# Ledger of designs, part 58: peptides against a protein of PDB entry 4XPM

Target 1, 160 residues: chain A of PDB entry 4XPM
Amino acid sequence: VMLHSKNVKGFLENTLKPYDLHSVDFKTSSLQSSMIITATNGGILSYATSNNDVPKNSINEINSVNNLKMMSLLIKDKWSEDENDTEEQHSNSCYPVEIDSFKTKIYTYEMEDLHTCVAQIPNSDLLLLFIAEGSFPYGLLVIKIERAMRELTDLFGYKL
Target 2, 67 residues: chain B of PDB entry 4XPM
Amino acid sequence: DIKGTIAFDTHGNVIESTGVGSQRIEDIGDLSKVTLDAEGFAQVQGDSLLVHLYKRNDITLAVYTSA

## One batch from the design tools (peptide; made by RFdiffusion4, then SolubleMPNN)

Design b2_p14_1_s4 (from b2_p14_1 with W2L E12K)
Fold by OpenDDE base, seed 3:
Structure b2_p14_1_s4 (fold): chain B 160 residues (1-160), chain C 67 residues (1-67), chain A 14 residues (1-14)
Amino acid sequence: as target 1 above (160 residues)
Amino acid sequence: as target 2 above (67 residues)
Amino acid sequence: SLKDFLKELHDKIF
């Protein structure tokens, strides 16, 4: 299995789009960020952000990327701790799910004033990570990331 | 006439909320404990509003009406 | 009916 960076980047950018329920007067903001990171070191393999107004290669862009690196590392560490903690796996912040006979878990984390969720891509060394504003409901965030993972079957079983 | 809605999962986390439902997120705790009929329906009196519940596929939809 | 409406609304949302 080969990771195609451009295809993954486009996929992540698509996940940023607001959720519009249409049938009811409910629409979310865009996700702040969407990332695929390594489960081992929290390194960012691919990412997309809703704030694309920052000039390319500017100091502000560098700072924003560094912030994403910090967040990804922190979330990876928390995820790793929870994966080794039975109590945390049974907490209200953990959603065991099964996708095409592959089992994984979705975790929700409050990171400062942001709502985040992370899930290991089944049988892989990769994590999918969504970062949203505090107004983005956790229940919807979980649904969003589960549906997104169903589109990443090519990455199932991916090892570094 | 619908005054608002709340949808929530089995963890009690909000999926969506509209109208008066957005101001009644705290109702989820009680609504999650309501016994549903065989078809997944229930009605609960909530102060001046009536709450209509429907649960399917582990997602509960609450619709608030005046009657 | 109200029940049908709830079912339809649930289906439209999810």
Scores: peptide ipSAE 0.665, ipTM 0.939, DockQ to the pose 0.922; fails the geometry check
Fold by OpenDDE base, seed 5:
Structure b2_p14_1_s4 (fold): chain B 160 residues (1-160), chain C 67 residues (1-67), chain A 14 residues (1-14)
Amino acid sequence: as target 1 above (160 residues)
Amino acid sequence: as target 2 above (67 residues)
Amino acid sequence: SLKDFLKELHDKIF
């Protein structure tokens, strides 16, 4: 099965939804952004953002997109460095995980006042990237991205 | 009565927090060191509240109560 | 029991 652009976009939009626990009085904010980027260059293949109040083609939208591009590149660079650093892979910011016998790693990165989480889609040239407010717990962010990746099996092994 | 909760992973990162738990995130450092029984439970007296711990699948849940 | 409650709550969250 092949995931088309619209399907991926819709998927990412769904990941933006806040986590709401009904058993306890706990609810997060929506993710600020959710993206699929290339592991090679940090280029954005698809993205979703919760800030939809910006008019299309406005300078504010351009600035917002440019900011996402900057963040994605920075995170990709950090991820790439960590993937070539054994110590960083064993740091508290790295979560080794296995999905359907595929191994990958989830990294958490502080980006200014934002909490980010990135993971290579198993055996692919793609990264899944979540950006949240600083109030979004890292532990939950990691769980969220892991569960999201489990729904992206069609992208496992995807090569550019 | 439950006064709050904290859930955290093996990295000490918060998963969720409610009530007084949201104000006691710093407790995770000590709570992570608590020895649990064979069923994954423990109780710890902290500050003025009792903390009930339960760990399963590498996730620890802490529930704060008055008693 | 309290233990049962904790287990149930854990199950609801995760």
Scores: peptide ipSAE 0.666, ipTM 0.940, DockQ to the pose 0.921; fails the geometry check
Fold by OpenDDE base, seed 1:
Structure b2_p14_1_s4 (fold): chain B 160 residues (1-160), chain C 67 residues (1-67), chain A 14 residues (1-14)
Amino acid sequence: as target 1 above (160 residues)
Amino acid sequence: as target 2 above (67 residues)
Amino acid sequence: SLKDFLKELHDKIF
């Protein structure tokens, strides 16, 4: 099934769901945000946020979206720098991964008090970006985004 | 009796923690250096608790018990 | 056994 805008939005919304083991006393918060952005300019192609209590077209919504745009741009810039820095690619903040013979990297970044991770969708001009609260463990965030990317095979090789 | 757990990856990043494990995140540095047997198991004394380790697929699970 | 439990718990988490 080919991914379209509505399908992508729904996919991102599903990634917001918290991790709950049930069998043990461990449950995370929902992701704050989940986005697909351009690797070139950090432009948001699609996004989902757990804070949907803000009225549509309100000033608060506009500020929230603008904040996402700012974070997206900042993370894209850091990602771009790291992709051109061999030393950063060997830090413990970089996870080289392979999905169906397609190679990519997952980066973890502190964003103020938030935990974020970003990864290039293999061979594409797109980045998948998760933003979570500081209590969300990085190791779990990495696993979460890797598993999410495995469901985005239709976007592999996507060029703008 | 299980007092808590920690799961962590090869980068030393936490995946999950419960119980006393949530208060022992600093143990990961030492736990990551423990030599495991052929099946991926080990036991180490951690403070007043016994730590049981199991690693598979680059993910280590630590379970804290009183004995 | 405890080893079995560890394996099972690992499987449940991941």
Scores: peptide ipSAE 0.664, ipTM 0.940, DockQ to the pose 0.773
Fold by OpenDDE base, seed 4:
Structure b2_p14_1_s4 (fold): chain B 160 residues (1-160), chain C 67 residues (1-67), chain A 14 residues (1-14)
Amino acid sequence: as target 1 above (160 residues)
Amino acid sequence: as target 2 above (67 residues)
Amino acid sequence: SLKDFLKELHDKIF
C-alpha cells in the first residue's frame, strides 16, 4: 500500500525531532530539514523544516523553499557523481547498507557549515535527505537515516 | 569515575560524545587502531586519563576514566 | 565489573 502524501509529510516531520540518548548526557538539535527528492532531477516531492519564525506565503518562506531546492539539487548532483565513481564509494563518506535484502548507500556531505546525509530509497527513483546543523555528528546522522528508511518500505521500488 | 564518552563508527565518524570525550574527538584516529581482545575490549592510556574501549556491531564505545 | 558496565552502556545507547 502506497503512502499518501500527507502521511509522508508527517513522517518527515517526525524525523526532525532531536536525538536524545537518555543513557548518557547527549542530545542533538532538531534536524534543519528532511526531504524526499527525485534522484533524477533533485526535485522535492515532500519536505519538512524545523520551526522558524517565517510567516506562511511570505517572501521569506519562498526564499527558504528556494534554498531547499538549491541544496537538494546540489546534493543530488554530488550523489549522482559518486554513484558513478568507484573510488568515492569506498571513501569514509559512503556507507553501504542492506535493508531487508535491499541494497543501498548512505552518503554524508558537508554543505557549508551544515551536515547532510542522503540515501537512495531501495530500488526507487527517490532519495531521502537529512540536513542538520554542524553540531550533529555524522555517525549519528547515518544511523538516523538508516532507521528512517526502514520505515519507508512502501516506497521501495517506487518509480517516477 | 567516568569523565566522558565517545562513540564512533568504523568510518571514524562520531555518533555521540560527552564530557571530556567531546574535547577529544581527535583521539578517534588512534583509538580506531587499538587491537581489541576476543570479547571486544581494550584499555589505553590517554594523557592523564584511562580509555576503556568496547566494540560491538561495528560501533566502538570509549569511556574515559581517571583510573 | 567494568566490562559489564561497558556492555550495558553500549546496549543502552544502541
Scores: peptide ipSAE 0.665, ipTM 0.939, DockQ to the pose 0.909

Design b2_p14_2_s1 (from b2_p14_2, 7 letters changed)
Fold by OpenDDE base, seed 3:
Structure b2_p14_2_s1 (fold): chain B 160 residues (1-160), chain C 67 residues (1-67), chain A 14 residues (1-14)
Amino acid sequence: as target 1 above (160 residues)
Amino acid sequence: as target 2 above (67 residues)
Amino acid sequence: SIRDYMIELAKVYD
C-alpha cells in the first residue's frame, strides 16, 4: 500500500502519542510536533502537532505554524552542517542506523528547551523530524524515530 | 523491593527511568563501565541500594533494590 | 526473580 499525503499525515499524528509502559510507572508526554521536511530547503511537506486548543485559522495558529517553519529550517541547517562534518557524525548526538540495508543517521538536537531528533529518510531528499518537551528522554526519542522510519519505506529514495 | 529503574542506550542517553532511578541519572556513566557476565547481568552495591544490571542488545537496564 | 523481571522488562524494546 502506497503512502499518500493523507496516510502520511495520519502516520505523523500517530507518532505524537506518548510512550506508556504499563508494567512500570513510566509515561511520557506527547510529542509536540512530528514533521517530514525537505533536506534541501527545510520546507514542511507534512506535519502533525499536539492539540493546544488554538482556534482554527486564528492568529495564534498561524504563529504556531510559522514557528514550526522556523524550527524546521534551523534544524535542517544544523543537519546539513553536521552531514558535512566528520567530527559531528562521530559525536554522541549522532546515531548511525541501518534499515533494510539502507544507511542513515539520527541526530539529536537541543532547541531552546525542547528535545528534537532528525533523520534523513534513506536515499531521499526528505527528513523526519520529532520535537518533544525537555522531559522526553533522548534515548527513547531515538528509538521512536528509528521505529517510525521503518514504517516509511515507501519514501525511501524519494527525490524532489 | 524494587525502588526504581533506569534504561539507557550505548550513548549513555536515558530511555526511561522510574522511582529512585529518575534521581540517579548520573549513575549511568559508572554503570555503563560495569563488566557483565555471559548472560548480560551484573550487580553493583551502591550507597544504600543494590543495582541490578541487565544488557540486552544495545539497551541496559538498571534496577534499584534495597537488597 | 529479579532476573526474570529484567528479562521481561527488556523485551519491551525488542
Scores: peptide ipSAE 0.689, ipTM 0.942, DockQ to the pose 0.917
Fold by OpenDDE base, seed 5:
Structure b2_p14_2_s1 (fold): chain B 160 residues (1-160), chain C 67 residues (1-67), chain A 14 residues (1-14)
Amino acid sequence: as target 1 above (160 residues)
Amino acid sequence: as target 2 above (67 residues)
Amino acid sequence: SIRDYMIELAKVYD
């Protein structure tokens, strides 16, 4: 079944859920935000945030959305630069991965005190972006986004 | 008696940590250099704790015990 | 054993 906008939104909302390792006393915070953005301009196509206790059309919501737009654009720019830099692609912040024979890269970026992770959806013009608190381990964030992308096969090859 | 754990990837990034492991993230650098046996295990004596290592695929698990 | 424990713990990442 093809993913529609509402389905994508719901998917992103589900990615916000904390990672809970029951075998040990380990539980993460929820992701702060989860987004699908364009690789071309960093435009947000869909997003979800953990703090939904903000009235719609309020100043707080506007500020929140604007902040997401700012972060998405900044991360897109960093991603674009890294994609054109062989050395950066071999840095410790880049994870080459393969999903169903499709190759992509996962990048981790520090955004102030936030931990972010971004990856191009294979063969597409789209990026999946996770934003988490600084306490969220990068290694787990990478695993999380990889697993999430495996569920987005309908978006593989999506071109704007 | 397990005092804590750390799981980390091949990049040295933390995947998860618990107990004393959460306070010993700096150990990853040295732990990543430890030679593992054929089954993927090793033991390293720390300051006051024994570190048990197990690597499965590209993930290394460190378990801290008193002995 | 602790080895068995670690093996079981690691399975969560499979």
Scores: peptide ipSAE 0.689, ipTM 0.942, DockQ to the pose 0.924
Fold by OpenDDE base, seed 4:
Structure b2_p14_2_s1 (fold): chain B 160 residues (1-160), chain C 67 residues (1-67), chain A 14 residues (1-14)
Amino acid sequence: as target 1 above (160 residues)
Amino acid sequence: as target 2 above (67 residues)
Amino acid sequence: SIRDYMIELAKVYD
């Protein structure tokens, strides 16, 4: 089944759900945001945010969206720099992964007090971006985004 | 008795933590250097707690016990 | 045993 815009939005919304380990006393908060952005310009193609007390079409909502746009641009820039820096690709902030014979990298970035991770959807012009609270462990965030990318095979090879 | 746990990856980043493990994230640096046996296990005495290590598929579990 | 517990716990990440 091909992913349509609505399907992508729904997918991203599902990624917001907290991680709950039933076998241990461990549960995370929901992700603050989940986005698919362009690798070229950092433009947001689709996004989901945790529900907060923000009325639709309000100034606060607009500001929230603007903040997402700003963060996406900043993270895209960092990602672009790291992709051109072999030293950064060998740091603890870079996770080379392979999904169905497609290679990609997951990067973790601290954005103020937020924990973020970003990964290029294999062979595509798209990045998947998760933004979480500082209490969300990076190791778990990496696992989460890797598993999410495995569900986005329809976007593999997507070119703008 | 289990007092807490830490799970961490090969980069030293936390995956999850519980109990006293949540207060001992700084132990990961030393724990990551411990040589594991052929089955992926080790034990390290740390302070008043015994740390049990198990590595599986690039994830290391640390379980803290009193003995 | 502790080992058995750890083995089972690790399966969460499989």
Scores: peptide ipSAE 0.690, ipTM 0.942, DockQ to the pose 0.938
Fold by OpenDDE base, seed 1:
Structure b2_p14_2_s1 (fold): chain B 160 residues (1-160), chain C 67 residues (1-67), chain A 14 residues (1-14)
Amino acid sequence: as target 1 above (160 residues)
Amino acid sequence: as target 2 above (67 residues)
Amino acid sequence: SIRDYMIELAKVYD
């Protein structure tokens, strides 16, 4: 089944769910946001947010969306720079990964007090982006986004 | 006996922490340098607690106990 | 045992 826009939105919403390890009494907060953006312009193709307390079409919602747009653009720019910087690709914030023989990299970025991670969907013009609170550990965030990306095989090789 | 845990990756980034482990994130630097046995286990005594280590793939678990 | 416990915990990340 091919992933359509509606399916992608639902998928991103599911990624917001917190990690809950009952056996050791460990639970994270929900992700603040989850997005698929273009690698070229940082445009948001789909997104989900845990902040659903804002009425639709309100000024507050618009401001929230605008904030996401700004963050996505900033992260895209940083990602683009790192993809063209050999030293950054070997930094502690870069995780080379392979999914079904497709290679990509996961980057972790501190954005103010937020923890973020971003990865290019393999061979595509798309980036998957997670934004979490500062209490969300980076190691777990990386695992989370890798697992999520494994479910987006329909987008592998997607070109705009 | 378990007082807390830490899980961390090969980059030294925390995956999860519980109990006293949440207060000992700084231990990761030293723990990552510990030589493990053929089965991936080790024990390190530090700061009144015993740390049990187990590495599987690229993830290391540290379990803190009193003994 | 503590080892068994750690082995089981590690499976969570498989």
Scores: peptide ipSAE 0.692, ipTM 0.943, DockQ to the pose 0.880

Design b2_p14_2_s2 (from b2_p14_2, 6 letters changed)
Fold by OpenDDE base, seed 1:
Structure b2_p14_2_s2 (fold): chain B 160 residues (1-160), chain C 67 residues (1-67), chain A 14 residues (1-14)
Amino acid sequence: as target 1 above (160 residues)
Amino acid sequence: as target 2 above (67 residues)
Amino acid sequence: SIRDYMKELAKIYD
C-alpha cells in the first residue's frame, strides 16, 4: 500500500502511542508530537499531536500549531548545521543507522524541557521528527524513530 | 529478587528503567566500562545491591538484585 | 535464572 497524505497522517498518529512493557512494569507517556517536515525549510508536511483537547479553529489551536512550526524550524536548522559539521556527527547525540542498505542519521536534541529526535528519511528531502516529554528516555526515542522509519520505505528517495 | 532494571545503549542513553534502577541512572557511566565475559555477562557489586549485566546487540541490561 | 531472565528481556529490543 502506497503512502498517501491520509495514510501518512494515520501513521504519525500511531507513532504517538506510548511504549508499554508490561512484563517489567515500564510505560512511557505518549509522544507530544510526530511530524514529517522538509529538510530545506522545515515546513510541516504532516503532523500528529497528542494534545487534542483544544477545540478546533480556536486561538489555542492556532498557537499550538504555531509552536510546532517554530520547533520544526529550529530543529531543522540545528540538523542542517550538524549535517555540515563532522564533529557533531561524532557526538553522543548522533546515531548513524542503516535501513535496507540506506544510510541515515538520528539526532537527539533537548528543546527546553522536551526530548526530541530527528532523522532524515533516507535519500529524501524529508525529516521525521518526534517530540516527547523530558521523562521519555533518549535511548528508547532513538529506537522508536528507527523502527518508524522502517515503515516509511515509500518515502525513501522522495524529493521536493 | 529483582529490585530494578536499567537498559541503556552504547551512547550511555537510557532505553528503560524500573524500580531502583530508575534511581541509579548515574551508574551507567561505570557499568558501561565493565568487561563482559564471552557470553556478554558480568556481575558488579554496586552499593548494597548486586548488578547483573548482559549486553546483546549494542544494548546493555542491568538488573539489580539483593544478592 | 537471572541470566535466562535477561536473555528474554533483551529479545524485546530485537
Scores: peptide ipSAE 0.677, ipTM 0.943, DockQ to the pose 0.889
Fold by OpenDDE base, seed 2:
Structure b2_p14_2_s2 (fold): chain B 160 residues (1-160), chain C 67 residues (1-67), chain A 14 residues (1-14)
Amino acid sequence: as target 1 above (160 residues)
Amino acid sequence: as target 2 above (67 residues)
Amino acid sequence: SIRDYMKELAKIYD
């Protein structure tokens, strides 16, 4: 069973919500962006952004989308490099995880002042990518993307 | 009295921080090296604050108190 | 106690 495009978009939009720990006085900002991209070319299949104050078809919207495309490509390239680098896979920026007997890795990458994390959806040609402000802790970002990925079982094994 | 908290993972990355803990992120390096007891607890004297540590399922919680 | 507090607090990450 494959997730419908609208379902994926809605899912990504939900991931943007801030993490609010009511038991402690801690609340994050919303994610800046949440994306599903191809592992092969870094092409964006679906995305959500918290910056929706830009008029449609405006120059600012185009620039924003282009920026996302650039970031997705850069992160995909770095991910691909790290997947072929044993040392990087054992760094503090790599989190091996297992979801329902499927193994994958979560990588954290600093992109200028932004905090990002990316993970291959298990056995698929797809990557899940979160982009957050620098105030968003990496440890929490990893937890967030892992939990989100557990809800994407329909995409496990998806091949382009 | 609790003055703040830090939660961090096995990679030394912050999960959350509150109060004075938000200003003591640099403590994680030292706190991660502290030997915990059989129940997963430890206490470390840090400057003017006492740090209480508890590790559970690869997450370490640090609670800062005045004493 | 502080220990009890930490045990409860840690559960939020389950």
Scores: peptide ipSAE 0.678, ipTM 0.942, DockQ to the pose 0.918
Fold by OpenDDE base, seed 4:
Structure b2_p14_2_s2 (fold): chain B 160 residues (1-160), chain C 67 residues (1-67), chain A 14 residues (1-14)
Amino acid sequence: as target 1 above (160 residues)
Amino acid sequence: as target 2 above (67 residues)
Amino acid sequence: SIRDYMKELAKIYD
């Protein structure tokens, strides 16, 4: 079934939920943001944020969206650079993965005090981007985004 | 008795930590260099705690015990 | 045993 924009939004909202490991005494915070952006220009196609306490159409909401746009652009730029840098692809910040015979890479980036993780949706012009607090472990963030990407097969091969 | 745990990946990044493990993230560097047996296990004495290691599918689990 | 416990714990990441 094809993913519609509303379905994608709902999916991203679900990714915000904290990771709760029931077998151990460990639970994360919610993700700050979850986004699907274009790999070319870093444009946001869909997003979800855990901070929904801002009135709609307010100046604060506009500022929040603008902040996400800025983060998206910055991360897209870093991703683009790394995709063209062999050394960076072999660093500890790069995780080559294979999903249903499709190859992609997961990158971790620290943005100020935030932990971020980004990955190209296989064979697509889209990136999946998670933004979390600094307390969210990178290793778990990588696992989270990989598992999330496995649920986005409808977007595999998506071209703008 | 288990005093804490750390799980980390092949890149040395933390997956989760509990108990005393949360205060010993810096141990990952040394723990990642430990040679494991054929079953993926090892034991390392660290300070006053014994560290039990187990690696499976590129994830290493460290369990801290008193003995 | 501690090994058995660790094997079980590791399964949470499957």
Scores: peptide ipSAE 0.677, ipTM 0.942, DockQ to the pose 0.927
Fold by OpenDDE base, seed 3:
Structure b2_p14_2_s2 (fold): chain B 160 residues (1-160), chain C 67 residues (1-67), chain A 14 residues (1-14)
Amino acid sequence: as target 1 above (160 residues)
Amino acid sequence: as target 2 above (67 residues)
Amino acid sequence: SIRDYMKELAKIYD
């Protein structure tokens, strides 16, 4: 089954949902944003945001999208630097992972007061990016993005 | 008698926390160094609370109890 | 027991 653009959007929207464990008193906030961006230029191919209270096509919506573009570019740049830095790849902020024999890395980045994590979709020119509030624990964010990537096998090996 | 919990990964990053565990995130540094038994368990006495540890795969669970 | 509880709780991350 092919994962089309509409399916990708819906998938990203689903990742926004908070973690709510019924057996313990623990619940997170929703992710602020979930994105698929290009590893080359940081361009946004698809995105979802929990801030849907802004009127469509309004100036505020445009500004919020522009802010996402800025953040995606900054994170892409940081990711690119780290991918070319052996020391950064061995830092506490880098999680090497293997999904179905495909190797990739998950990076956690503090962006102002936000918690973010980014990972290259295996063998592709695409990055998966999660942006959360500062209260969202990094360990859970890493687990969340790893599990999400396991559902994006159709994008493995995608080249621009 | 459970007062709280912390779950953390091998990087020392929090996965989740509840109760008093949410106020003891700084304990992770020391808890990560505790030697576990063959079943993956350990107990550590900390101030007035007892910390029960259990590691499964790459996740460590800490449960705080009064005894 | 506390151990049994912890084992069950840890399964949520499987």
Scores: peptide ipSAE 0.676, ipTM 0.942, DockQ to the pose 0.899

